# Designs tried in a protein design run: peptides against a protein of PDB entry 8HF1. Part 153

Target 1, 320 residues: chain A of PDB entry 8HF1
Amino acid sequence: NVMLYATKPTEVMVSFPHQEQVLTVTRLISAEIEKFYVSLDLMNIGVQPIRRSKSLQCLRDPSKKSFVKQLFNDFLYQMKEYGIYAASIAIISLIVEFDIKRRQAETLSVKLMHRTALTLCEKIRHLLVQKLQDMTYDDDDDNVNTEEVIMNFSTPKVQRFLMSLKVSFADKDPKDICCLVFVERRYTCKCIYGLLLNYIQSTPELRNVLTPQFMVGRNNISPDFESVLERKWQKSAIQQFRDGNANLMICSSVLEEGIDVQACNHVFILDPVKTFNMYVQSKGRARTTEAKFVLFTADKEREKTIQQIYQYRKAHNDIA

## One batch from the design tools (peptide; made by RFdiffusion4, then SolubleMPNN)

Design b2_p20_3_s3 (from b2_p20_3, 7 letters changed)
Fold by OpenDDE base, seed 2:
Structure b2_p20_3_s3 (fold): chain B 320 residues (1-320), chain A 20 residues (1-20)
Amino acid sequence: as target 1 above (320 residues)
Amino acid sequence: EIEPIEEEELPGEILPIPTD
């Protein structure tokens, strides 16, 4: 019963305006992905050899097409929820993934499918980077990784998150910081990590203060090789965070049972809290004296969010 | 009593999302 003696963190809510992104580039990218899905459905990739991994039998789409669609759907979600700057980073993860899968392809048809997906990702990356460059006033500074470009091409939610980090950590001692950032989706961890690296590097008040890492939950669907690399990377990232070589960790809401994360003084919930378990588990990491638990909400969802947090507080007090 | 949630007002303007 480790929860009984934890100092209750201060719960803070940050509101952001609800704005929809209306860009020709985002519409073009969405239309190119939809055209690709039509082409993908027409591709005959043949019967995949049933690899007898007894435990994963039912979840392998024999076509591997569902996984390709999942990656692009997760990309479209990130582009919508975090903005085109975050999308320019997210697309790199797809490029890496499809290049690995192209090399590992057991058939020419599967190799061609992943090559076609890769070519689309390269086109999407070019469109995103071009749009980021078109708004830099200096034609000579190819550096799309300025604080201004990051902020301008991020959603209001991400802008408020970055502002909250700046206010919370500007010119602080790195040793006094132990921060968790929770996101809903595992691919968002990598995207927000890349965004934070660039933001911290472009923000003098944070450059020598914050050292981010990310943690991706276990992919039960990943090939054994990807799972070994992911496990090695997770172990290294967790160790860096334990040793104080990293002081900010981006995590998915799927905290694997048995990941011992240290007590933190800051916990940020970037995405909506959808479950009581997520609320309790994430809040239960803010265990230091004066710990903060920060939530982000759209203005239109403010009242609903407040009521949901009060329900979770009540339910937590009934079990504590 | 359930204590009210604190609301943080952050400094700085929210930049409009670029529109075409």
Scores: peptide ipSAE 0.278, ipTM 0.839, DockQ to the pose 0.790
Fold by OpenDDE base, seed 3:
Structure b2_p20_3_s3 (fold): chain B 320 residues (1-320), chain A 20 residues (1-20)
Amino acid sequence: as target 1 above (320 residues)
Amino acid sequence: EIEPIEEEELPGEILPIPTD
């Protein structure tokens, strides 16, 4: 009986200070979104056809209004949790989505709704980019994508994550790296991907070392809203990671057991682990002998996080 | 015994979030 001692990854916790964002620009953006919600509630967009999604018992396609509010709420969350630099990238995804929805609008009222949302996103983008530029002491370099700007306008969590990547991967051979980064939300994958592209490009020690990709889990809500483009992107992203053309993968869901992904040597959990299943499945991707499983916690939540990890470790040992 | 979780001290200071 060779008990295959499943090599358990080394679990590492990284703490970050809890800081509140006190920026006039973030308050202004929040107030503009709230004003927009009041206006949105007053808009007459007509009755939406109930599309029966086969997969979710949700009787109604999310009202076109509720979807608009969801995107802005996700943006506000990203701005709060990751900082204004990440928000400047996140807003571009909203611009693209609302422009697509504006073009696909079957009615003038729906077209106007998406146009109003798009106009707000362009205003938000301008406010964010202007704030990023105002802190670049060099008036001449329009390049807001420096390591310094990224770090200064990122939350302590994101700063610690970027520092952890730099320490872990500086000047390493790209072939020796197989890294997963888990985030909670679908839109966070794209935002953190864009942030990492810019950070890696601005950081010499990570240039040509890290090649990031992102994978968004299948929308449980409707496979019909997954554009053919998104499904092609997901397949391409997985294949690039399997072929070693990408060595860092950002995921919003634990890769289903059926995704044959190579044994990873690093797993980063950027957002709080909310479920035992997420813990076991994400940890189960760190399969090399020297594999690290890295968690991030705010200092104020440190004790609670430690207790939760110990509960998950105990529960995992009881089933193993 | 549950082994204590390793805490990694990263080099460098956390930049304070800009306040205006």
Scores: peptide ipSAE 0.263, ipTM 0.837, DockQ to the pose 0.776
Fold by OpenDDE base, seed 5:
Structure b2_p20_3_s3 (fold): chain B 320 residues (1-320), chain A 20 residues (1-20)
Amino acid sequence: as target 1 above (320 residues)
Amino acid sequence: EIEPIEEEELPGEILPIPTD
């Protein structure tokens, strides 16, 4: 009897054209990162003692090189998937991380590795900012944060996402909005958060309507990588969202287990839904009477996405 | 019956990524 009253959210699909980014700046950045990987592989960092954390499974690369490569690979992914504007924000997170790791380095070789990575990140930041400024006659960093610059230097997926937010929330009462935005990767939460802050500030119809926050799931694989700052941020962000001081929450797929988030009226899935669990858990947050569940798909993947959604709907109805 | 997914047509054109 309880099952009949689950208000099913309206499922909406938004398509975007598949465009390959062919920018000289993105090719240059990729080539500089590849050259850096060759140099990184040649670096003698010494064998660091494997701290046996109690869970046997996380073979940390004893060289810490794999972590550096992971951060740059995540950056390259964000640049490709979200565009060079999002990449200009994403690179700041790498700068902060490598500066922390440089200061925490126990050896000169590890310190030098993080310094070299940091120098590359600063070069990448300058290349990205310069390309954003090419559309503006003003040398001021504030001029690169306009709606026009954000839209022009974002991928079609991000453009459609921002347009969908504008259409959904323009001139609405902030109290009537409870929105979740799901992204696949942990670092994408911070990147899209920074992009949304700038977009909302540059968009009059949203400036006093949307108050974004971001939350990253617990990394069950490495609780030791969760900084005390990240845990404090997560607790503060979720509390602000519960108290209504924030009405849009950006979260990674890892939020599946153990974050008590209120019932929302909007759920956006910015990245492809890869699992049935992700579908059920994200959709299960859209619980108000007029709740929307919005999916984004490339035009070339439209049919495959539709079939996958129908399979997930069927499987969900068989367990419900 | 599985209800068809609603497709939202958003207003405005997708801006091409600037080519060099």
Scores: peptide ipSAE 0.277, ipTM 0.840, DockQ to the pose 0.747
Fold by OpenDDE base, seed 1:
Structure b2_p20_3_s3 (fold): chain B 320 residues (1-320), chain A 20 residues (1-20)
Amino acid sequence: as target 1 above (320 residues)
Amino acid sequence: EIEPIEEEELPGEILPIPTD
């Protein structure tokens, strides 16, 4: 019995300086969202009929207000964790979602609520784009998508991630790359995907090397909110990644048991590893010879991160 | 023994986020 010593991936830690964003635009956006929450709490949208569909406790917020707040809270998180460039992409996802919800609104009050949210998102988008343009002398929308603008308006974590991609994949053969990028949140997948598309197009060394895709984990909480478009996108993205038409996949949480993803040679964990299961399952995707498992940590959390990894390694060795 | 985690030193400086 040749125990195939599954070559354990090389675990790599990349540190980044902790930097607080001190931008007037960020403060203004946060204050506008807070004002919106006050107005939202005062909105009388009536009691929505609880359609008793039996099975999954779909946290259908009967008020639909918690969903609106969740989207803006996720946006605020992305702006904080990834920077204002990523936020300029993230806000588009909110615009799309609120426009869909506005069109699907069963009542005028719910329609007005989503319209007010949409108007705020459009204002936020304008504020973000205007701030990105402050570094560009040219009024062309394409000029805000340069490597320089992306890097300058990204958090140190995102800058280190992009640098790590550039170092890892510059001028390589696309066929030799099978990369996963794990993020914590569903909406972060789309945001980082859009950021990577723009970064890859602005970076000659990566333009013909990396073809990104994203996969949102199945929201087991609300399969009813999983748009037919999202399900189609997931299937297409997985198939493109299996066929080698995409070589970088951004995913939220562990790929469900039964998503056969090929053995990857790179796994990036962009967000903190919060659970042993996430550690084992994400690391378990790095299965090729010389596979890398890359973690990002703030300098202030370096020691805590190292200790957590050692605990996970120990626990994994005790089960294996 | 638990092998130490490798630290990758990436080239280039972290660009400060433009402050107002």
Scores: peptide ipSAE 0.278, ipTM 0.846, DockQ to the pose 0.763

Design b2_p20_3_s4 (from b2_p20_3, 8 letters changed)
Fold by OpenDDE base, seed 5:
Structure b2_p20_3_s4 (fold): chain B 320 residues (1-320), chain A 20 residues (1-20)
Amino acid sequence: as target 1 above (320 residues)
Amino acid sequence: MIEEIKELELPGTIKPIPTD
């Protein structure tokens, strides 16, 4: 019965201007991915060996092409929603995944498919890094991780998020911080984690204050999708957060029934709250007396977001 | 009374996304 004793957190809104990123590099990357999809559709990868593992996974993407397209579509989403700096981190996750899949390929045709995807990711990485370097007269990779570069190449949403962290946590005792950051997509957790590591390292007021971790919620539909490595990492990240060795946790889903995390004093909802369950469960993690529940919204969606939160508050009070 | 959602006052301006 988690509902009865929850101190109601203070709900706070952060608005940001709706601005579409108009960069030649983003258009070029999108066009290269579209060309790659045409090439991918023409690839004959043969009949995939039906792995006798009864996992529903073998049924969803027998061609392994849909998984490749999903990763690039998730990348395009991250580039649009978080900016080209976040995209430069997100592309590394695709590189790692396609290199693993290339090495695990049982056929030459599947190996070639993953190699072609990897080559495209390397090209995209180069285009992104080059654009980040265009602001730094120095070709040194360390110069692209400055607070200025991160802020300039991040969307208004991410800029306001980083500013909200700085205002909320500058020069505080790390022990007094227990923060959750919720994002919609699984791959966004690692992307925002990498962005936060670089931002914290470049921000003196946060460097010794925030220690981030990330976790991906359990996919209810298939525990078989979780690699043994991912499950070990998730357990380690949760334990570090429980032990206070990490004080900021990035999550893609509300920590399902059974991930017991301590009472948090800050909950940030970086992406739109799409469901009543997400609202109740995320808000239910902000349990300290001074807890803050921070919502991000575009200015154009502000009124609609406010009305939706009032409806969720009413519905929650009718159940409680 | 439904408590009004307050805006978080943030210092500084949002930098415009670079356009080329």
Scores: peptide ipSAE 0.323, ipTM 0.840, DockQ to the pose 0.797
Fold by OpenDDE base, seed 4:
Structure b2_p20_3_s4 (fold): chain B 320 residues (1-320), chain A 20 residues (1-20)
Amino acid sequence: as target 1 above (320 residues)
Amino acid sequence: MIEEIKELELPGTIKPIPTD
């Protein structure tokens, strides 16, 4: 039980200004997705058979339309919370997913639905990449993966996160690093992983220091919907982190699912801590004597976040 | 005593979000 270890990591705050990205491209993308939802609602895909999962919970197989809307809503959230650079990576995950679903489609109507979603994702990707190129002042290199481009097209939260990694880990020995990064949503794990790969590669002080990996929680809907490939990948990612072949792990709700990882010296909470359980479980992974527990907050929410952490500390001490 | 949460001072400025 992670609660039994009275580890006292140093809790630190990273504040960032609340800024909304005001770009015509983000408004255009949002409007194209809304138009697509209207078209999607008009599509006749037939009555989808309710697949009874073998588990007694009749998890309503989300209508194939509901799953499509969920992926685009998660994309819109990532574009807002992490910026257009992160969105350019996030859209690739949607392209891959819709291409798989298009190939696995049992009916022509479902195949057409996933094809239409895929075509929209390709258009969105083009719009994002074009905007990253058009705003790159250096005429010379079409490389949208520079430290400058990543920083310029990331939200203040992501900028502060990347700066905190650079300050924390520049020129350190990789063996002395065991870092967890917690995010709220499963799809954010992949997006932030892709962003970190590009950032680490563009940052000399980190290139041979940080080896990132990610892990998505089990799909709360059904273990049966997890592809054999996803389960194999999750097992491999955990093993690489246990063996020290990866020293930074991006996680969502993974700790609540009882995935045991080694004691870490850094824990970053990139998204707001919503529950006492999340606080205790994530903090309980920072087990070394010099462990840091890093919280990110918007300036406007700083005092509220501090008070919430003091309440969680008190509640944790009353149980310990 | 509840230890005060320290602010992590980061070098550099937050780059402004590009506007059109």
Scores: peptide ipSAE 0.308, ipTM 0.834, DockQ to the pose 0.756
Fold by OpenDDE base, seed 3:
Structure b2_p20_3_s4 (fold): chain B 320 residues (1-320), chain A 20 residues (1-20)
Amino acid sequence: as target 1 above (320 residues)
Amino acid sequence: MIEEIKELELPGTIKPIPTD
């Protein structure tokens, strides 16, 4: 019985400085969203079908207003955690979602609510794009998607992530690359995917080397919210990664045990590892002999992160 | 012996985030 010693990946850390972004544009955007929340709370959208979640007896459909607030809160999180360049991509996802919800609205009041949210998203998009353009030294180059603009308007975490990709994959054979990138939130997958497409296109050493794809995990709560289109897209994305047509996959959930994904040689954990299950399942995808498991941490949280990983290593070795 | 987590050596300095 050759005990196939499961080759444990090499665990590597990337530290980044904690910097607070103090931009007038980010303060303005936050203030506009807060003003919109006050207006949203005053909107009469009428009685909507109460989804059977027990708690909120209010005659107004809190679920539709709560969903609008959730999307803007997720946007504010992405702007803070990934920077204004990532925010300029993230806002497009809100525009698409609110336009769909506006078209699907059964009542004039709900249609108006989604239209008001959409108008705010277009204003936010304009403010972000203008700020990206104002800092391009060449007034003539309308292309805000340069390596320099992406790096300058990204958080230290995202800068270190992009540098880690460049160092790890520059001028390599695409066939030798099988990379997973884990993020915490569903909308972050699409945001980081859009950022990576632009970064790879603007970075000659990664052009034709990395072909990114993303996958959003199934929302455990209701498969009914997943459009047939989203399910088809997820299936296509997984198939492209299996076929080697994509060699980098961004995901927000640990790929369920039943997703037979090829043995990966790189696993990047862009956001903090919050659970032992996430640690074991993500690390368990790095199965090649020279596989790397790369963790990102703020300098101020470095020691706490190291101690947490040592606890997870111990617990994993006690079960294995 | 718990193997120490090594830092990934990255070239260059992190650019400070532009402040207004």
Scores: peptide ipSAE 0.324, ipTM 0.844, DockQ to the pose 0.779
Fold by OpenDDE base, seed 2:
Structure b2_p20_3_s4 (fold): chain B 320 residues (1-320), chain A 20 residues (1-20)
Amino acid sequence: as target 1 above (320 residues)
Amino acid sequence: MIEEIKELELPGTIKPIPTD
């Protein structure tokens, strides 16, 4: 039982105010996606051949419409939970995905569906980038990737997360850092990775200190081709993190059984800990003598979060 | 003894989210 001899990490909490971003642009984007869903439901894409993937469990939606809606719903979630700056990065992932699916479309109707989704994503990207530019005081600097813009257009949770990274790692030796960042959703890994790249590049105290990477768990629903690219990316990302070429890894709460992630000195839980298994698995990665396990909570949920962590500590001590 | 979860003191204020 490898857990018995591990030094227990110091558990630390970061509270943030519960504030919702109220922007006309976010309402407009939500309304455009809702209009698109109505149009999508009216699209006749024909009966797609039920390719039985050998994995019995995921009946591919014969309409392929559910996957399109899932991507936009995940985007709307990211826009709400992380802010419009994160959304401007998240939308690029949708653009790439829909362009791939448009090119791979077996029928003209499916090609048109993905083209319509792509056109909407390009419109959303323009609206987000325009809003980021409108708040830059310097009309001459088209660079929306400043520390100030990132902070202003991020949710309080993300602002506190970035501040926590700055406080924890400013001017440290990169070799002394082994950091994991856990997020709930798969698509959030890539979104927060892009945000961190821009934040680190705009923050002198972190620019030569943090080298981020991301990993995404296997999606059994992903097409075979996406699964090969994702598997190659995962192997490369994990290898860079093992070799010390990356010292911060963003991962979803679904750590696949068998991803041997090294012992870390910092573990950040950006999203709420929903399960005992997530608590044990993520905390079990903070194994160095001075390891920190950092939890993020809204102020209104602070007491409930503390009580839940005490219950998980008790349950973990009863098994150990 | 259940060790109390310490709060991380962060310097600076949360920037207000721009509202229209």
Scores: peptide ipSAE 0.316, ipTM 0.836, DockQ to the pose 0.776

